# Peptides against a protein of PDB entry 5OOQ: the designs that were tried, part 74

Target 1, 227 residues: chain A of PDB entry 5OOQ
Amino acid sequence: YREDVRQVVTHPANALSFLQPGRLVEISVNGKDNYGWGAVVDFAKRINKRNPSAVYTDHESYIVNVVVNTMYIDSPVNLLKPFNPTLPEGIRPAEEGEKSICAVIPITLDSIKSIGNLRLYMPKDIRASGQKETVGKSLREVNRRFPDGIPVLDPVKNMKIEDEDFLKLMKKIDVLNTKLSSNPLTNSMRLEELYGKYSRKHDLHEDMKQLKRKISESQAVIQLDDL

## One batch from the design tools (peptide; made by RFdiffusion4, then SolubleMPNN)

Design b2_p15_8_s3 (from b2_p15_8, 7 letters changed)
Fold by OpenDDE base, seed 1:
Structure b2_p15_8_s3 (fold): chain B 227 residues (1-227), chain A 15 residues (1-15)
Amino acid sequence: as target 1 above (227 residues)
Amino acid sequence: SALGYEDISNDPPLP
């Protein structure tokens, strides 16, 4: 269901009006290269000059230029081509322990995981020396201020997506979230009731905590798969 | 220094 929501949110009809310069977007390229939150520079309709008859899917029909501060330092950023979302080999986010740099990358709408509520103040010329790094500092500051994550734009309240099927989808997600939030408690309570009968031994409390954690983790995984 | 940020969740979308 999360992917279904993402597909609707990132559709050009919905997303483009929220891609203001400086808008924070969460970026995942090819479903594996997670750059985290970046800042929108601009966007344009994708044009294939070599094949003008090329038809792109809706989610691939626009190019969004974004500043990221998580580019692997040894990535061949010099090979990046403006408005070419097909990234050169080796262009990737820094892994844990690796150094990162700021870069402007062209992405498709399909590479947007989330659209944030926040917009950075952007320099006038992002390509000027030091400007990407300034944006990178702003991104770090935002991430510091929002340790629980950058607030995501509400598809209904903020984006005004009023499609009936989408609203039904959102309702289903809410119901599932409620059930999943209640089920750990219900299972936890049942486990507590079950283990409360056995709780004459100190060791059972720790086992209960571990079981509750495992149940919660399993439910979270199920939720992620079902949503 | 960082340039700063703003919450634009209630701002009108781009035309």
Scores: peptide ipSAE 0.507, ipTM 0.916, DockQ to the pose 0.848
Fold by OpenDDE base, seed 5:
Structure b2_p15_8_s3 (fold): chain B 227 residues (1-227), chain A 15 residues (1-15)
Amino acid sequence: as target 1 above (227 residues)
Amino acid sequence: SALGYEDISNDPPLP
């Protein structure tokens, strides 16, 4: 159901009006390369100059340029072609323990996982030296301020998506979330958590009893030697 | 310094 929501939210009819410069979006390229939250630079309709009759799917019909701060440092960023969402081989996010750099990458709407409710103040010229790094610092600051994640734009309240089928989908998700919260499995997990807390308390109590016994035994031995 | 950010969740969409 999350994918169904994503398909509706990232459709051009809904998404484009929320892709202002500096808008935060969560980026996943080809379902495998997670860049995290980036900032929108601009977007344009996808045009194939070599094949003007090319028809793209709705989710591939626009290119969004985004600043990311998670690009692997040794990625061949010089091979990036403006407005070409087919990324060169080796363009990937940094893995754990790797260093990252800031880059501007072209993505399709299909590579947007979520749209945030926050907008960064953007430099006038993102292509100027050091400007993408400034945006990268702003992204780090936002991530620091929102340790539980950047707030996602509400599709109904904020995006005003009023499609009846979509509203039914959202209601179904809410019902499922409510059921999950009341599910016996959730109660079992809570019981296990409580048991774990109790077990830890009991272990500490037993350790304290053993320590007290050892202290008492040591004191008794000292008293016997003084006798 | 970071450039800053704003919450635009209540702002109207682009025309």
Scores: peptide ipSAE 0.507, ipTM 0.916, DockQ to the pose 0.650
Fold by OpenDDE base, seed 3:
Structure b2_p15_8_s3 (fold): chain B 227 residues (1-227), chain A 15 residues (1-15)
Amino acid sequence: as target 1 above (227 residues)
Amino acid sequence: SALGYEDISNDPPLP
């Protein structure tokens, strides 16, 4: 059920509007590499230049660049490619007793474990020398202030996910946290229906963004012609 | 100096 909630929360239709620069997100890559809490730099729609017709799942259709302060010091960070979520071999978080460094890594939405309610003030140019380390210091300070963990956004109260099936899911989770009745199959069918709704919402949102961009481009062209 | 942080849980989402 927690995974079902995570799938809904991290769906583009819900997550993207909460990925402001500096937003704290908890990161787990491939279900094994836990980087802890990082800060969002930016995000973009995933584009395959080699195969423009490539279709990605909703959770893999966007790339989020995040600053982490838990990268293993000997990781080949120089091999990281912006907006390429396929991480080079050896890119991993530091284990206990290992030294860590700050790095910017590209991740998919599927690698977001949680979205926090906190936002860091970000430097103007995160790629400039020493700027990642500044964010790293801020992350350490936040972790110090929140020893029990960074507060997570409430999907209903904060994210305003008002889908009736999702609300029913949340209610069931609350009930099931008190009653161990695992009926995973009924929840799976509802999750598919939710994904269908979110996919449609996402398509509309992207269409609206494209339309706004076209309008802005047209206005810019008009301004250039008036100059 | 650590850059500050803010709680934006009640802020409207990005348009």
Scores: peptide ipSAE 0.471, ipTM 0.907, DockQ to the pose 0.639
Fold by OpenDDE base, seed 4:
Structure b2_p15_8_s3 (fold): chain B 227 residues (1-227), chain A 15 residues (1-15)
Amino acid sequence: as target 1 above (227 residues)
Amino acid sequence: SALGYEDISNDPPLP
């Protein structure tokens, strides 16, 4: 359900209006590289100059530039290409005990785990020397002030997502949070339908279907281990 | 000094 909510929240139709400069977003690249909370610099529609006919999924159709303060210090940040969300090898967050630096990374909407309700005051020129580090200091200060985590933007109250199916989903999540027992798979199917309504692109529907199959397979394996 | 932050949860979305 959380992933389903994330898919709706991070859809361009919903997310882009909340990606103001300085907006805090929680970043997870490829579901593996957790950079934590970063600050939005800007965003642009993804254009493949080499293949103008390239069709991206809705969640991959925009590039968001974000400042993170968790980049591994020895990451090849100089190899980062503007508006290229395919990060070079070695670009990763610092692990425990490693030193981190501030970096601007291009990400897709799919790499946004959550959108915060906070906005940092951003420098006028983030590319100027020391400016990303200033943002990094601000991020550290925010994290210090919110030890329990940065408040996440409410999809209904704050983002005003009024889609009936989404509201039904949210209600179901609330019920499920209260009732641990309902089958997560059935709820994921309805989220696919919701996502399918937002994503008219056939490719995203198939990707979600594949993801659900993998989740179902993993749950089936867990059930087999419990047997 | 760290730059400040603001709660914009009640701000209207970008046009």
Scores: peptide ipSAE 0.505, ipTM 0.917, DockQ to the pose 0.854

Design b2_p15_8_s4 (from b2_p15_8, 6 letters changed)
Fold by OpenDDE base, seed 2:
Structure b2_p15_8_s4 (fold): chain B 227 residues (1-227), chain A 15 residues (1-15)
Amino acid sequence: as target 1 above (227 residues)
Amino acid sequence: SPLGYEDISKDPPLP
């Protein structure tokens, strides 16, 4: 059930509106590499320049750049490519007893374990010398202030996910947490119905975003012509 | 100095 909730929360139709610069997100890459809480830098739709016809799943269709402070110090961070979520071999979080560094890594939405309620005030140029380390210090401070964990965004109260099937899922989870009795098999079939609804919402959201971008670009061009 | 942070749980999402 937790994975089902995660799938809904991290779907582009829901997640993208909450990926502001500095938003804290909990990161797990490929289900094995836990980087802990990082800070969002930016995101973009995934584009395959080599294969423009490439079709990605909804959860792999966007790239999110995040600052993490848990990168293993000897990781080949120089091989990281912006907006390429296929991480080079050796890119991993530091294990216990290993030293870590700050890095900006590109991840997919599928690598987001949780979205936090908190946002860091981000520097204007995160790639400037020392800026990643400043964010890393801020992440450590936040973790220190929230020893029981960073508050997670409420899917219903904060994200306003009002889908009936999702609400039913949440109620079932609440009942399970109290009674340990609910059968997990019934939830997988409902997830497909949810995805169908979110796909339509996603298309509308992307259309609106593209329209806003075109308007902004058009206005920028007009301002340049008036100069 | 570390950067500040805020709780934005009540803020509207990005458009």
Scores: peptide ipSAE 0.301, ipTM 0.826, DockQ to the pose 0.633
Fold by OpenDDE base, seed 1:
Structure b2_p15_8_s4 (fold): chain B 227 residues (1-227), chain A 15 residues (1-15)
Amino acid sequence: as target 1 above (227 residues)
Amino acid sequence: SPLGYEDISKDPPLP
């Protein structure tokens, strides 16, 4: 269901109007290379000059240039071709403990995991010396300010996706999330806690009954000795 | 200094 939502959100009919310069987007290239949140520079319709008759899927039909601050420092960034979303071998995000640099990478809409509700103020010339690093600093500051994650655009409220099937999908997800929050496991744990409390209460009640019986028996024995 | 940011969730979509 999450992938279904992503497919709708990242469709050109919905996504392009929200890809303003500086818009934050969460980037995952080929479903494996997670660059985190980057900033949109611009986008263009994908044109194959060598094969003008090339037909791309909707999600591959546009190229979005994004600034990322998580590029592995030893990535061959010099081999990046403008408006070519097929990234050279070795272009990857930095892993834990590796140094990262800022880079502009061309991605397809299919590489957008989420669209944020935040926009950076972008420099006029992102390719000028030091400008990518400035954006990188801004990205770090945003991530610092939003430790729980950058707010994602609401597909219905913000993006105005009013498709009936999509609304049904969203409702199903909400119901599932509600049911997952009411997890049978959480309910079973609550049942176990409830049963544990009931068991303890029952044990205490039986202990009190036994104690009352012993007291009554002791009083009966005292009355027999006074006879 | 880092560039500022804004919440544009209420901004009209690009034409």
Scores: peptide ipSAE 0.277, ipTM 0.803, DockQ to the pose 0.736
Fold by OpenDDE base, seed 3:
Structure b2_p15_8_s4 (fold): chain B 227 residues (1-227), chain A 15 residues (1-15)
Amino acid sequence: as target 1 above (227 residues)
Amino acid sequence: SPLGYEDISKDPPLP
């Protein structure tokens, strides 16, 4: 059920509006490499230049650039490709006793474990020398101030996910947390329907965004012609 | 902010 909630929260229709620059997110790449809390730099729709017809899942359809302060010092960070979420071999978090550095890594929405309530003040140019380390210091300070963990966005109260099926899921989780019942009643069918709703909502939102851009572009052209 | 961060939990989502 926690994974089901995560899937809903990290769906583009819900997550993207909360990925402001400096937003703290908890990062786990491929369910294996835990980088801890990082700060969002930016995000973009995933585009395959080699195969423009490539279809990605909703959770793989966007790339989020994040600053982490837990990168293993000997990781081949120079091999990182902007907007390529397929990380080179050797890119990993530092283990216990290893030294870490700050790095910007491209991840998918599926690599977001949680979205925090906090936003860091980000440098204007994060790629400039020393700027990642500044963010790294801020991350350390936040972690120091929140020893019990960084506050996570409430899906209902903060994210305003008010879908009836999602609310039912949340209620079931609350009941299960009280009953310690091990039976994952996979509401798989309801999840598919829920994902379908979010996919449709996302498509509409993107269409509206594209329309707004076209309108703005047309207005800009008109202003240029009037000049 | 002297803290280098802010709580934006009450802020509306990006349009």
Scores: peptide ipSAE 0.329, ipTM 0.833, DockQ to the pose 0.429
Fold by OpenDDE base, seed 4:
Structure b2_p15_8_s4 (fold): chain B 227 residues (1-227), chain A 15 residues (1-15)
Amino acid sequence: as target 1 above (227 residues)
Amino acid sequence: SPLGYEDISKDPPLP
């Protein structure tokens, strides 16, 4: 259910209006590389100059530039290509005990785990020397002030997502959070339908297939543990 | 000093 909410929240139709410069977003690249909370610099529609006919999924159709303060110090940040969300090998968050640096990384909407309700004041030129570090200090200060985590935008109250199916999903999640016994399978199927509706508005068919696969894989693991 | 931050949860989305 959380992933389903995330897919709706991070859909361009919903997310882009909340990606103001300085907006805090929680970043997870490829579901593995957790950079934590970063600050939005800007975003642009993804254009493949080499293949102008390239069709991206809705969640991959925009590139968001974000400042993170958790980049591993020895990451080849100089190999980062502007507006290329395919990160070079070795670009990763610092692990425990490793030193980190501030970096601007291009990510897709799919790499946004959460959108925060906070916005940092951003320098005019983030590419200028020392400006990323200033943002990094601000990020550290915010994290210090919010030890329980940065507040996440409410999809309904803050983002004004009023889609009836989404509201039904949110209600189901609320019910499930209160009742552990509701079959996760039935809820995942409804989430697929919800994503299917968003996908019909935008050619998201492939993302839905991947999501179905992940859901099926997770269910298979649960069945294996119950056997 | 950090640049600071603001709560924009009540702000309207970008047009």
Scores: peptide ipSAE 0.307, ipTM 0.827, DockQ to the pose 0.845

## One batch from the design tools (peptide; made by RFdiffusion4, then SolubleMPNN)

Design b2_p16_1_s1 (from b2_p16_1, 7 letters changed)
Fold by OpenDDE base, seed 2:
Structure b2_p16_1_s1 (fold): chain B 227 residues (1-227), chain A 16 residues (1-16)
Amino acid sequence: as target 1 above (227 residues)
Amino acid sequence: VKVYRLENGGLLYDLS
């Protein structure tokens, strides 16, 4: 059930509006590399320059750049390519006893385990010397301030996910005896229905993004003409 | 929204 919730929460139609710079997100890459809580730098729609016809799943259609403070110190961070979520071999979180460093890594929405209800004020230029480390220190302090865990964004109250099937899913999770309520096949079918609805919402989001881009471009042209 | 000043001078916003 947790995975079902995660799929809904991390869908672009729901997640993107909560991925502002500084938003805390819990990161797990490929279901094995747990980086812990990081801070969002920015995100962009995934573009394959080499294969423009590439079709990505909804959860892989965006790249989120995040600052993590748990990168293994000997990871080949110099091989990281901006906006390439396929991480080079050796890029991994530090294990117990290993030293870690701060890094900006590109991830997909599918690598978001949870979205926190906390936001850091982010430096304007995170790539500048020392800025990642500053964010890293902030992340450490946040973890200290929230020993019981960083508060997770409420899908219903905060994200305003109002789908009836989703609400039913949430209710089932709240049942004391989850085993009695477990019906994976039924839940999967319902989830697919939810994705259909979210896809439409996502389309609207993209339309809005395109419109904003056009407006920005127009304004830029006007400014250039005024100079 | 609660705003916290971090030790390093940064800001944390609790949106809860």
Scores: peptide ipSAE 0.561, ipTM 0.948, DockQ to the pose 0.616
Fold by OpenDDE base, seed 3:
Structure b2_p16_1_s1 (fold): chain B 227 residues (1-227), chain A 16 residues (1-16)
Amino acid sequence: as target 1 above (227 residues)
Amino acid sequence: VKVYRLENGGLLYDLS
């Protein structure tokens, strides 16, 4: 059921306004490669130059570049391409006992496990020598300062998701999490239906367009400390 | 917003 909440939280209509440079996000790629908490560099709408008519799912329609400090040292990071979420073979987080390095990786919204309520002041040029390592050191210190975990955005209180269908979804999840269900699949389907209703009742394309414009405008004028 | 200075000179903003 946490996945159902994650689907709503990471939907472009909700997530993009919180993916400012330096925003901490927890990264899990393909449900298996856990990079831990990273820092957002930037994001852009996914485009296919070879097939401009290509349509992606909502959660695959944007690419987020993030700094991680858990990349396996021998990963072929030189093959990484900004805004290309199809990661080369061998790109993976370091396992226990392995050395790690800092890297910028492109991910989709679907690879965001959670969005933190913390933001780093990012270097102007993250691609410059040593800058991603600086961010990496910052990430380590943040983790040290928050031993119980990075505070996660509250979907309602922080993200202001007040849609009635979403609230119903949340309530249902809360109820189901406290009860032993004999048929979890049925309950899961019901949650998916609620998510579907939430998603379909909105003109998401128009909403995203408006959001993109607002994000662009706000980032130019709003200082981080004014948030 | 709470602002923290990190050891490396960076800044951390707690938006909570």
Scores: peptide ipSAE 0.587, ipTM 0.953, DockQ to the pose 0.636
Fold by OpenDDE base, seed 4:
Structure b2_p16_1_s1 (fold): chain B 227 residues (1-227), chain A 16 residues (1-16)
Amino acid sequence: as target 1 above (227 residues)
Amino acid sequence: VKVYRLENGGLLYDLS
């Protein structure tokens, strides 16, 4: 059920408006490489120059650049292609006992495990020497400040996902959490219906993107002014 | 929105 929620949350129609620079996201690449919480640099629609006719799923149709501070130190980061979310072999998070470094990696929305309700102030040029390390230090501090975990963006309260089927899904999850039985198959069917709805919203996303981002930034500015 | 100053001088925004 958590995966069902994740699919909805990370759909472009919902996620992109919350992927501002500095947004914290939890990264899991290919379901096996857990980088932990990273910070969004930017995102762009995925374009295949070699195959312009390539069709991607909704969750693979965007590339999100994220700073992670858990990259294995001996990972071949030099082989990373800026707009290729297919990571080279050897690109992996550090295991226990291994040293890690900061890196900017391109990921798809499908590699986002969760979206945090925290944002870092990001340097203007994250690619500049030392900048990603600064972000890395910030990430470490954030993790320290939130030992029980970084607060996850609430799909309903924060993301304002008001789809009735989604709300029903969330309710079912709540019921399950109270040790009441639910039917996974039923939830799967509902998820499919949700995908249909969100696919239509995706077409409108670009039109709304700028506005939503401006609102988010304005809110941050207001808070700063109140200090 | 809560704003925190990090040790390295950075800013953290808690949007909760």
Scores: peptide ipSAE 0.573, ipTM 0.951, DockQ to the pose 0.618
Fold by OpenDDE base, seed 1:
Structure b2_p16_1_s1 (fold): chain B 227 residues (1-227), chain A 16 residues (1-16)
Amino acid sequence: as target 1 above (227 residues)
Amino acid sequence: VKVYRLENGGLLYDLS
């Protein structure tokens, strides 16, 4: 269900009004390259100069330029084309232990994992020397200030998406989230009741604790898969 | 809207 929500949220009819300069967006290119949270520079209707008659899907019909601070340092950033969201080979985020650099990359709406409810004050000329690095520093500080994650736009409250089917989807998600939170507790209570009834030994209590954890984790995974 | 001054002098707007 999360992907369904993402499809609606990132649709041009909903997303574009929230892609102001400085808006934070979480970026995942081609479903594999996670750049984390970046900052929107601008966006434009995708135009194919080589094939003006090209028709793109809704989610690929706009190019969003974003500043990321997670680009692998040895990525061929010089090969980036400002209006080409098809990134050259080797353009990727830094892996663990690798150094990263700030870069402006063009992405499609389909590469937006989530839209944050935060906005940076952006330099007017992001292409000027040092400006993207300044934004990069800001992004690092934002991540530090929000250790539990950057707040995401509420599709209903913030984005005012009022489609009936979408609202039904959101309700289903809420129900599942409620079950996710309640089922582990119920299972935990049952386990406590069971183990407490049979033994007060430390070993059994530890087993209970471990089982509770496993049950909770398993249920969480199952429920998340349903979303 | 909450406005934060960042260490580098930039501004962050919490729109929530």
Scores: peptide ipSAE 0.581, ipTM 0.949, DockQ to the pose 0.764

